# Designs tried in a protein design run: peptides against a protein of PDB entry 4JHK. Part 33

Target 1, 212 residues: chain A of PDB entry 4JHK
Amino acid sequence: EDYKIQSFDLETQKLLKTALKDPGSVDLEKVSSVIVDQSLKDQVFSREAGRICYTIVQAEAKQTNGSVFRRNLLNRLQQEFKAREETRKRSTQEWVCLVSFICNIFDYLKVNNMPMVALVHPVYDCLFRLAQSDALKNEEEVDCLVLQLHRIGDQLEKMNVQLMDELFNLLRDGFLLQEDLSSMGRLLLLEILEFRAGGWKLSDTAQKYYYS

## One batch from the design tools (peptide; aimed at target 1 R70 R71 L77 F81)

Design b2_p15_8_s3 (made by RFdiffusion4, then SolubleMPNN; from b2_p15_8, 4 letters changed)
Fold by OpenDDE base, seed 2:
Order: sequence, then structure tokens, then C-alpha cells
Structure b2_p15_8_s3 (fold): chain B 212 residues (1-212), chain A 15 residues (1-15)
Amino acid sequence: as target 1 above (212 residues)
Amino acid sequence: SSEELFQKELEELSK
């Protein structure tokens, strides 16, 4: 399978390709660091990163029954998560990339075809942070929030419906009560409220209405 | 806490 790694230099591309095929022959800590670093800079890559990570995890499991890559990946992810408020303060872009990456890891890095339980609360914590008033006023953060809920909302709800209810209470309140939302932000909140109400599905007509 | 859950996962992988 072809992975979108053109943003890396040729040496790093080779490293990643080797990790995908023969993870035992490369420094998996370095590989994980490279993936995380790029994911923190490029939100689009974060989704591809999820696929890449899953493939490497599977390859290592098959090759050596090991989990070195996943351990290093999650260790780095934990470090970034712990520093999330500092990251947000420093750069909104890096913050939303971090959230996107964590959500995509949740989406792709499954065990026995199930989401990792250990990531449920961290993901919700990120989404709840995006749902706070100081974040909802920033369209970039709203975009991230809504995007993640579109991608993994149904899965997250299955893991903890109570937290999802609480999250959407915040979103509803933001939509109804917060004055400094952008027009697009308000529209996106309304859309995601309807999206969940419709069982995490959106009709073609509604899709055109909100994203035309 | 969320950090604790991360740590538990890491510990599990280290076994």
C-alpha cells in the first residue's frame, strides 16, 4: 500500500518505508518521533500517520511479536498530551494538530479491532478543552473539534456515552449562549449537533447545506 | 486521570 509520506526528506521516507516492511531493522523510537513531530506540524498528515502507525504496529507484531514502536509512540504521545496547555498557549496550530493526531491514533490504532481504552479519556479531555468558551471563539479550534467528532464521534460514544452527552451539552450551550462565535463556528456547531442527533450520519442535502 | 491511563497502557506494553 502507498502511504503519503512525500513531505519527508528522502532519507526519512526510506526509514518509514523500511519500518513498514521490516520494523526490526530500524530504530523504532526514531521512527515514532519522526511521525509525531510531523503530525504536530501537519494536521492533514495526522490521519495518514494513524494508518502508518497501525501498519508498523502490525508488522512488528507479526515479525517479532513485539510492541516497541507502539510503546515509544504512546510514550511520546503521553508527553505531548501532558504539555497540551503549553502547546495551546504557544501555537493553536500545533494544538489542533496534537488533538487531530491523538484522535487519529484512537481511530486507527485498534487492538482486536477495538479502540484502545487507555485513549478514551485523553481524547475526551482534548475535545472538552476544545469545547470550552475560550476555544470555541477560535474557528481553528472549532474546525478541529467538529472534524474529530465527525471522524470518531460514533466510536467515542460507544466507549462512553455519558461523556459524549456532557460534551454535547457544552456544544449546545456554546451554540446558544456564546456571543463571540464566528458565523462559521456557529454553523459548524449546529451541524455537529444535528449530526449526532441523526445517529452520526448526515444526509446529502444536509451535507451540501453546511459545507457548500 | 488521563495521564494515569496513558501510564497504565505504557506499563502494560512494557510487560
Scores: peptide ipSAE 0.100, ipTM 0.799, DockQ to the pose 0.782
OpenDDE base, seeds 1, 3, 4, 5: peptide ipSAE 0.092, 0.089, 0.046, 0.037; ipTM 0.794, 0.792, 0.752, 0.713

Design b2_p15_8_s4 (made by RFdiffusion4, then SolubleMPNN; from b2_p15_8, 5 letters changed)
Fold by OpenDDE base, seed 2:
Structure b2_p15_8_s4 (fold): chain B 212 residues (1-212), chain A 15 residues (1-15)
Amino acid sequence: as target 1 above (212 residues)
Amino acid sequence: SSEELFQKLLEELSK
């Protein structure tokens, strides 16, 4: 499988490949750190990092019945989450990468094919932050918000419908009342409102209308 | 809080 690790140098690529096949032979703390660092810099990788992480988790579990990688990964994720406001202040790009990464981890690191309950609120916290007025005016943040909801909104709703209702109340209000939304931002909010209303599905016609 | 949930998760994984 292609894990889209081309953005790393060759040495790091080798490290990651080894982690995927023989996790016991590498420093899994280092591996987790590298993955998180890159996920904060590259949104494309951030989006795909969950698959890599899941594979490493499974490989380690099968090899040693261990969870060193997952523990280190989640520990780092916790640290970044705690510092999320500082990150947002420093770099919108890093912030949206962080959100994307957290959502991606939520999506891929499942237990018995179920999302980790402990990540539900952190994910919602990120999405709620993106739904605030100061964030909605930034198209990059709106893009991130809408993208994540497209990817994991249905799963999140199943975990907590009340929070999803509250979130979409904010999005509706933003769409209707926020004055400094970009044209695209407003369109994206409308689309995601429609997306959820349609059971987290869009018709081909609607998809073309909003994203062509 | 979300931080508490993370902590609980980490604790569970450390078992």
Scores: peptide ipSAE 0.103, ipTM 0.790, DockQ to the pose 0.781
OpenDDE base, seeds 1, 3, 4, 5: peptide ipSAE 0.085, 0.102, 0.088, 0.092; ipTM 0.779, 0.788, 0.783, 0.783

## One batch from the design tools (peptide; aimed at target 1 R70 V117 L119)

Design b2_p16_3 (made by RFdiffusion4)
Pose (drawn by RFdiffusion4):
Structure b2_p16_3 (pose): chain A 212 residues (1-212), chain P 16 residues (1-16)
Amino acid sequence: as target 1 above (212 residues)
Amino acid sequence: SELDELIEEDIALFEE
């Protein structure tokens, strides 16, 4: 019900609500463009855009059996994904938004009730980037890292365990060895190590230790 | 690219 589009221009809100019901009546290329554009600019939307993207993808399949929107969206995201390092230099905020959005799409947009394999390596590419020492010194990026691991970390490991293992080695390494990792960064990494070791769930006691 | 191919394969599967 709530796609979290309050950040949008009033005209665009109408465009988006229209695409949900009658995709054939709207420019799906323009629609995908305004969604990706806004997703890089607003944090709340970047972690929730997957809902509206899925609703539109299903609406098109139902109405016209087409997947044009899905296509424009994936190709536009691929382009942002390819330019991820440049975007990170320009704005950490945009970068974490891109990661949150790509991961939200991996979570919501399924292919025959299965995850899109097309996004497995790209998502690991993003999370490995966050696990690097130049990214871990920024609590903003550590926050982004652990948000994705909480949400789709389990699904990702099923698709590829080798990568999740090597990724968590970087987490342990940064935890023990890095000195400019902050107190909050340390709490976040420790919680995610326990989270994964516990089978991607938060124990009652960890809930008490880490969170208010 | 490989990613383009994978995206098109996923879309084809979705359309099936």

Design b2_p16_3_s1 (made by RFdiffusion4, then SolubleMPNN; from b2_p16_3 with A12K)
Fold by OpenDDE base, seed 3:
Structure b2_p16_3_s1 (fold): chain B 212 residues (1-212), chain A 16 residues (1-16)
Amino acid sequence: as target 1 above (212 residues)
Amino acid sequence: SELDELIEEDIKLFEE
C-alpha cells in the first residue's frame, strides 16, 4: 500500500520507504524523529503517520524482534505531549497537528488489536483542552476536536466512558452557553453531540465530509 | 511516572 509522504524531500522519502521494508538498515531513532517533526507541521501527514508507524513497528518486530522505533516514537510523543501548552501558545496549527498525531497513533498503533492504554489519558487530556472555552472559540481547534471524535470517539469511550461523559458535558455547555462561538463551530458542536447520541454513526452526508 | 509505567506495559504487550 502506498503512503502519503510527498511532503518530504526525496532523501527522506527514501529513508522512510526503507524503514517500512527493511527497518534494520536505517537509524530508527532518526526515522521516528522525522515522522514526529513532520506530523507537527502537516496535519495531512499527521493522519498518515499512525499507519506508517504501525507498519514500521510490525516490520521491525518481524525482522529483528526489536522495538527501537516504537520506544523512540513513544518517548518523543510523551515529550511533545508534556509540552503541549507551550506548543499551543506558539502555534495553533502545530497544536492541532500534535493532537491529530496523538489521536492517529492511538488509532493505528494497537497491541493485539487493542488501543494502547498509555495513550488513553493523553488523548482525553488533549480533547479536554480543545473543549475549553478559549479553544472552542477557534474554528481550527473545533475542527480538530470534532474530527478526532469522529475518528476515535467510539474507541475512547470504550476505554473510559466516565471521561467521555465529562468531555461531552463540556461540549454541551459550550454549545449552549458560550457566546463567542463561530457559526461553523456551533454547528460542529451540535453535530458531534448528535453523533455520539446516535451511537457514533455518521450520516451519508457526514461520511462524505469527514472521510472523503 | 504513571505514564512511563503504562508505556512500558504496552511495550511489553507488543513483544507478546
Scores: peptide ipSAE 0.024, ipTM 0.623, DockQ to the pose 0.892
OpenDDE base, seeds 1, 2, 4, 5: peptide ipSAE 0.022, 0.023, 0.023, 0.022; ipTM 0.640, 0.627, 0.619, 0.646

Design b2_p16_3_s2 (made by RFdiffusion4, then SolubleMPNN; from b2_p16_3, 5 letters changed)
Fold by OpenDDE base, seed 3:
Structure b2_p16_3_s2 (fold): chain B 212 residues (1-212), chain A 16 residues (1-16)
Amino acid sequence: as target 1 above (212 residues)
Amino acid sequence: SELDKLIEEDIENFLK
């Protein structure tokens, strides 16, 4: 199938395409580095990156029973996660891209069609950070938080409902009590509160209201 | 599967 990799130059696109079909013929460490770097710059790509990563992992496993790509990917992800506060201070954009990427890896890089348990707490840690008062006042961070919860909230809740309850307590308090939320931020928090309350679904009418 | 074992090893390293 086709992958959305238009953000790369043609040479890098070729590299990625080759990695997808013949991972043994490319430097998989380089490929992982390229994917992570771009995911930290482009939140749209970070979504596609999860799918790409899974495909490469499966292709390498099938071809050589190897895991070079996954190892490099996870090592880099660990490094970025550990440095997340530094990243946030340096660039909100890179921070939300990092969160998006981690969430999408959680969503796509599954084992036996199940989420990796090891990623549950890191994902929650990121979402809890976005749910703090200093982050909720930033619309870009709220956008990221709400987007990820729309994408993987139901899966995360299945992994740990207690953490999800605690997270949404923060979101509720932010919606009700925090004074320096933007109008859109407050609206998004309300929407996601209703989204979860509705079983991680929202009516078309409500969807249009919040995301017109 | 062997893949699962490899993933577990990588996950263990990730958690360090």
Scores: peptide ipSAE 0.035, ipTM 0.727, DockQ to the pose 0.099
OpenDDE base, seeds 1, 2, 4, 5: peptide ipSAE 0.028, 0.028, 0.026, 0.026; ipTM 0.662, 0.679, 0.656, 0.642

Design b2_p16_3_s3 (made by RFdiffusion4, then SolubleMPNN; from b2_p16_3 with E5K A12K L13K E15L)
Fold by OpenDDE base, seed 4:
Structure b2_p16_3_s3 (fold): chain B 212 residues (1-212), chain A 16 residues (1-16)
Amino acid sequence: as target 1 above (212 residues)
Amino acid sequence: SELDKLIEEDIKKFLE
């Protein structure tokens, strides 16, 4: 399998590759920290980190029946989530990377082929934060919000439809009432409203209206 | 915390 880890230095790449193949031979706490740190800096990696994490979790479980990596990963995720407002104040880029990372972990780290219940509210909290007026005026945050809803919106709704309804009420209000949205931001909000209304699907024709 | 408990429960389920 091809894992997108070219953003790491060669030594770290070797560490990650070894973790993927022989997790018992590396410091899995260090591996988890490296992955989280990079996910906060690189959104391309952030959106793919879940797949890497899932593979490491599976490899460790099969090799040693251990869960050191997963435990450390989730603990770090919790810490970053708790500090999310400070992260947002410090760097919008790191904030959207954090949201992307949390959503990607939600998407890939399944338990009994189902999303982790523990991550449902944290994911919604992040999306609700992106749906606030001060965030909707920032196109980078709108991009992140819409992207995550495209990726995991259907799964999130299955976990809690009430929260999804409340979230989209905010998005509709933002679309209709907020004056300082960018043209692209407003277009993206409209698109995601239609996306959910269509059962989390969009026709090719409709897709062209928003992304051509 | 409640979140910690939920995470622990999910981890246990994953290992089953």
Scores: peptide ipSAE 0.028, ipTM 0.649, DockQ to the pose 0.879
OpenDDE base, seeds 1, 2, 3, 5: peptide ipSAE 0.026, 0.026, 0.026, 0.026; ipTM 0.636, 0.636, 0.634, 0.637

Design b2_p16_3_s4 (made by RFdiffusion4, then SolubleMPNN; from b2_p16_3 with E9K A12E L13E E16K)
Fold by OpenDDE base, seed 5:
Structure b2_p16_3_s4 (fold): chain B 212 residues (1-212), chain A 16 residues (1-16)
Amino acid sequence: as target 1 above (212 residues)
Amino acid sequence: SELDELIEKDIEEFEK
């Protein structure tokens, strides 16, 4: 299996490759730190990071029945989550990377083929923050919100439909009532409202309209 | 914290 890790230096690439094949031979705390640090800077990588993390977790479980990597990863995620407001104040880009990373970990790091229950509320908290009026006015935050809902919205709804209803009430109000949305932001909100209404599916016609 | 406990529970289930 091929992993996109070309953005790292050669030494770090070697470290990651070794972790994927022989996790017991490397410092898994260091590996987790490297992955998190890069994910907080590169939203595109965060998607790949989820897949990498899953593979390392599986490899460690098979090799030693251990979970050192996952523990370190989740501990770091919790730390970043707790500091999310400070991160948002410092950099919108870092904030949306954080949200993307948490959502991708939720998507890939499943237990018994189910999402981790512990991540449900943190994910919703991030999405609710993006749905506030001060965030909806920023197109970068709207992009992130809509992207995550496209990726994991159906899974999140299965975990808690009441929270999803509350979230989409905010999005509907933003679409209808908020005046300082960008034109693209408004279109994205409309699209995601229709996406959920259609059972988390987008028609071919709608796909062409919004994405082609 | 409450979150720590929840994470630990999920980890325990994974290790079974």
Scores: peptide ipSAE 0.026, ipTM 0.642, DockQ to the pose 0.883
OpenDDE base, seeds 1, 2, 3, 4: peptide ipSAE 0.026, 0.025, 0.027, 0.026; ipTM 0.688, 0.651, 0.647, 0.634; seed 3 fails the geometry check

Design b2_p16_4 (made by RFdiffusion4)
Pose (drawn by RFdiffusion4):
Structure b2_p16_4 (pose): chain A 212 residues (1-212), chain P 16 residues (1-16)
Amino acid sequence: as target 1 above (212 residues)
Amino acid sequence: TEELNEFFWESDANYS
């Protein structure tokens, strides 16, 4: 019900609500463009856009059996994904938004009730980037890293365990060895190590230790 | 690897 589009221009809200019901009536290329554009600019929308993208993808399949919107969306995201390092230099905020959005799409947009394998390596590419020492020194990026691991970390490991293993080695390494990792960064990494070791769930006691 | 990734990308993108 709530796609979290309050950040949008009033005209665009109309465009988006229309695409949900009658995709054939709207420019799906323009629609996918305004969604990707806004997703890089607003944090709340980047971690929620997957709902509205899925609703539109299903609406097109139902109405016209087409997947044009899905296509435009994936190709535009691929372009942002390819330019991820440049975007990170320009704005950490945009970068963490891109990662949140890509991971939200991996979570919501399924292909025959299965995850899109096309996004597995790209998501790991993003999370490995966050696990680097130059990224871990920024609590903003550590926050982004652990948000994705909480949300789709389990699904990702099923698709590829080798990558999740090597990724968590970088987490342990940064935890023990890195000195400019902050107190909050340390709390976040420790919680995610326990989270994964516990089978991607938060124990009652960890809930008490880490969170208000 | 690149051609395989392009294949999966196109396949998922064209899923209806």

Design b2_p16_4_s1 (made by RFdiffusion4, then SolubleMPNN; from b2_p16_4, 9 letters changed)
Fold by OpenDDE base, seed 3:
Structure b2_p16_4_s1 (fold): chain B 212 residues (1-212), chain A 16 residues (1-16)
Amino acid sequence: as target 1 above (212 residues)
Amino acid sequence: DEELLEKLFEEDSNAV
């Protein structure tokens, strides 16, 4: 299976490929650092990063029954999560990349084919932050919020429906009451409200309308 | 609670 790692230099690509096949032969701390660093720069890669991380975790488990990569990955995520407000202040782009990456790790890095419980609250915290008034006025943050909910909303709801209800209360209020939303932002909020109401599904016609 | 979240990450990082 091919992984989308063209954004890395050739040396780093080789490192990642080796980690995927023979994780015991590489510095897995370095590998985790490289993946996180790139995910904080490229939101598109962050999606692929989740899949890559899962594969490395599985490969290491099979090879040595170890968890060095996962441990380093989660430690780095914890550090970035703690600094999320400073990241947001410094760069909206880096902030939404961070959120995207955490959500994608939640999506792919499953334990016994189940979502990682430890990531549920961190994910919700990120989404709640995006749902605050000061974030909803920024279209880039709304884009991120809606995208993540499209990707993992159904899974998150299964983990904690009460938090999801609270989140969507904020989104509904934003849609109805907040004055400084962009037209697109308001449209996206409406779409995601309908998406959840429809069981995390939306007709093709409606999707085309909202994203045309 | 930031402290709680940190503990969650730590706990998971040590999981099998």
Scores: peptide ipSAE 0.026, ipTM 0.667, DockQ to the pose 0.571
OpenDDE base, seeds 1, 2, 4, 5: peptide ipSAE 0.024, 0.026, 0.025, 0.024; ipTM 0.666, 0.667, 0.662, 0.644; seeds 2, 4, 5 fail the geometry check

Design b2_p16_4_s2 (made by RFdiffusion4, then SolubleMPNN; from b2_p16_4, 9 letters changed)
Fold by OpenDDE base, seed 3:
Structure b2_p16_4_s2 (fold): chain B 212 residues (1-212), chain A 16 residues (1-16)
Amino acid sequence: as target 1 above (212 residues)
Amino acid sequence: DEELEKELFEKDANAV
């Protein structure tokens, strides 16, 4: 299976490929650092990063019954999460990349085929931050919020429906009451409200309308 | 709470 790692230099690509096949032969701390660094720069890669991380975790577990990569990955993720407000202040782009990456790790990095319970609250914290008034006025943050909910909303709701209800209360209020939303932002909020109401599904016609 | 956040990540990092 091919992984989308063209954004890295050739040396780093080789490192990642080796980690995927023989994780015991590489510095897994370095590998985790490289993946996180790139995910904080490229939101598109962050999606692929989740899949890559899962594969490395599985390969290491199978090879040595170890968890060095996962420990280093989560440690770095924790550091970035703790600094999320400073990141947001510094760069909206880096902030939405961070959120995207955390959500993608939640989506792909399962333990015994189950979502990591420990990531539920951090994910919700990120989404709630995006749902605040000062964030909803920024279309880039709204795009991120809606995208993540499309990707993992159904899974996340299964973990805690009460938090999801609270989140969507904020989104509904934003849609109805907040004055400084962009037209597209308001449209996206409406779409995601309908998406959840439809059981995390939307008709093709409706999707085309909202994203045309 | 930063301490709680740290604990959550550490717990998961050590999971099977």
Scores: peptide ipSAE 0.032, ipTM 0.674, DockQ to the pose 0.575
OpenDDE base, seeds 1, 2, 4, 5: peptide ipSAE 0.031, 0.031, 0.031, 0.031; ipTM 0.678, 0.653, 0.653, 0.654

Design b2_p16_4_s3 (made by RFdiffusion4, then SolubleMPNN; from b2_p16_4, 9 letters changed)
Fold by OpenDDE base, seed 1:
Structure b2_p16_4_s3 (fold): chain B 212 residues (1-212), chain A 16 residues (1-16)
Amino acid sequence: as target 1 above (212 residues)
Amino acid sequence: MEELEQQLFEEDANAV
């Protein structure tokens, strides 16, 4: 498989490639730190990061039956999650990158082909924060919210339908009642409401209407 | 928050 790691310098690329192939020969704490740091800078990379992390976890398990990488990754994730409000205040871009990263880890880093239960509440907490009035007025945060719900909404609902109902109550209220939403923001909220109502599926007609 | 951190550690210990 090909991994998109061209944004890193050559030394770091070598480190990542080695981790993917022979994780026991590298400092897996350093590898996890590099991946998290880049994911907090580049939202597009966060998707790739999830895939890379999964591969490294599988490689280490196969090679040594170890979990050093996952432990370091989750520890760093905990730290960033705990500091999420400070991150949001400092940089909206870093905040949405953090949310994207957490959601992508949830999506890719499964245990026995199941989502990590421990990540369910942190993911919902992030999405609920994006659903607050002060966040819904920011198009960048709305984009992030809607994107994540498109990616993992169906999985999250299976884990906790009550929280999903509560989240979508906030989104409905935002759509109907909040006056300082952008036109695009309001349109995206309507789309995601329709998306869930349709069983987390989007028709070709709807796709063109909302995203063309 | 502390509860979530503990849950993550427990999940990691039982994973793979």
Scores: peptide ipSAE 0.025, ipTM 0.654, DockQ to the pose 0.479
OpenDDE base, seeds 2, 3, 4, 5: peptide ipSAE 0.026, 0.026, 0.022, 0.022; ipTM 0.650, 0.652, 0.613, 0.613; seeds 2, 3 fail the geometry check

Design b2_p16_4_s4 (made by RFdiffusion4, then SolubleMPNN; from b2_p16_4, 9 letters changed)
Fold by OpenDDE base, seed 3:
Structure b2_p16_4_s4 (fold): chain B 212 residues (1-212), chain A 16 residues (1-16)
Amino acid sequence: as target 1 above (212 residues)
Amino acid sequence: SEEEQERLFEEDANAV
């Protein structure tokens, strides 16, 4: 299986490939740190990072029944989450990368084939922050919000439908009431409202309209 | 709460 790690230098690529095949032979703290650091810089990589992380977790579990990688990963994730407001203030890009990464870890990193309960509220907290009026003014944040809901909305709703309802109430209010939304932002909010209403599905024709 | 969230992270981090 191919992993999209071409954004790393060759030495780091080798490290990651080794971690995927023989996690016991590498410094898994370093591996986790590298993955998190890159995920905070590249939103596209964040989705691949989720898949990579899951593979490493599974490989380590099979090899040693250990969880060193997952522990280090989650510890770092927790630290970044706690500092999310400072991150947002410093860089919108880093902030949306952080949200994307957390969401993709939620998507891929299953424990006993179940989502990690620890990530449910952090994910919702991030999405709620993106749904605030000050964030909805920023198209980059709206893009992130809508993208994550497309990716994991159905799974997240299964974990807590009440929070999802509350979130979408905010999105509806933003769509209808916020004056300084961009035209694209407004369209994206409308699309995601329809997406959920349709059981987290949307016709190809409609998708092309909203994302053209 | 922050404490509860930290506990949940620890639990999932150490899950088998």
Scores: peptide ipSAE 0.507, ipTM 0.927, DockQ to the pose 0.758
OpenDDE base, seeds 1, 2, 4, 5: peptide ipSAE 0.503, 0.508, 0.507, 0.503; ipTM 0.927, 0.928, 0.927, 0.927; seeds 2, 4 fail the geometry check

Design b2_p16_5 (made by RFdiffusion4)
Pose (drawn by RFdiffusion4):
Structure b2_p16_5 (pose): chain A 212 residues (1-212), chain P 16 residues (1-16)
Amino acid sequence: as target 1 above (212 residues)
Amino acid sequence: SASAEQVDQELLDSLS
């Protein structure tokens, strides 16, 4: 019900709500463009845009059996994904928004009730980037890292365990060895090590230790 | 669906 589009221009809210019901009536290329554009600019929308994207993808399949929107969305995201390092230099905020959005799409948009394998390596590419020492020194990026691991970390491991293993080595390494990792960064990494070791669930006692 | 599989496969190929 709530796609979290309050950040949008009033005219665009109308465009988006229309695409949900009658995709054939709207420019799906323009629709996908305004969604990707806004997703890089607003944090709340970047971690929720998957709902509205899925609803539109399903609406098109139902109405016209088409997947034009899905296509424009994936190709535009691929372009942002390819330019990820440049975007990170320009704005950490935009970068973490891109990762959040890509991961939200991996969570919501399914292909025959299965995850899109097309996004497996790209998502790991993003999380490995966050696990680097120049990214871990920023609590903003560590926060982004652990958000994705909480949300789709389990799904991702099923698709590829080798990558999740090597990724968590970098997490342990940064935890023990890195000195400019902050107190909050340490709390976040420790919680995610326990989270994964526990099978991607938060124990009652960890809930008490880490969170208010 | 077939269309969704095709889009997913074409995206995987382009990323490879």

Design b2_p16_5_s1 (made by RFdiffusion4, then SolubleMPNN; from b2_p16_5, 6 letters changed)
Fold by OpenDDE base, seed 4:
Structure b2_p16_5_s1 (fold): chain B 212 residues (1-212), chain A 16 residues (1-16)
Amino acid sequence: as target 1 above (212 residues)
Amino acid sequence: SKALEEVDKELLESLS
C-alpha cells in the first residue's frame, strides 16, 4: 500500500513507513507529532493524514493491543482545537488546515467501523465558525467549508441532522443576505446548498456548471 | 473496542 508522504524528508518517510508496518519499533508520540505538524501546514496532506493515522491505529492495535499513537494524536488534536480562535487570528492558512485535519480524522479514524461520536461536535463547531459572516467574506475559508461538506457532509448529517439544518440556515442566509461575499464565494455557497438538496450528490450538469 | 471508544469519548468531549 502506497501513502503520499513525499513532502517529508527521507528519514521521516522511513519513520512513517516503519510506523505503518511495525508501530512498536518507533516512537509513536514523535510520529503523531510529525503527522499533525505537517497537516497544519498542508491542507492536501491532511486528507492523507487521516488514512495514515487509521492505518497506524489498526497496526498498533493488532501488534500490541496498544493505543499510544491514538492517544497522542487525540491529545494534540484537543490542544489545537482549543486554540482554534488564536490560530485563525494568526493565520487563515493554518486555521483551514486545522479544520481540514479535524474533518479528515473524523472521516478516516473510525471506531468499530463507525465515526467517533466525540468528534461530531468539534467538527460542527469548526464548520459553524467558517459559516460566520467574518469567515464567509474570506474565499479561503469558504473553500475550506465547502470542501469539508463535500467530503463528510453526508456522514455528519447522519450523526446530527439538527446541527446540519442549522448550519445550512447560516449558509443560506450568507448566500442571500451577505454583501461582501466574493463572486466565487457566492457561487460555492449556492453549489453546496444544491449539493445537500440533491442528497449530497452533484448532477453532471451541476458539476459542469460549477467546476468547468 | 468499547473500552477504547469510551476513553476517546471522554477525552474529546472536553472539546465541546
Scores: peptide ipSAE 0.031, ipTM 0.646, DockQ to the pose 0.644
OpenDDE base, seeds 1, 2, 3, 5: peptide ipSAE 0.029, 0.024, 0.027, 0.031; ipTM 0.664, 0.626, 0.646, 0.658; seeds 2, 5 fail the geometry check

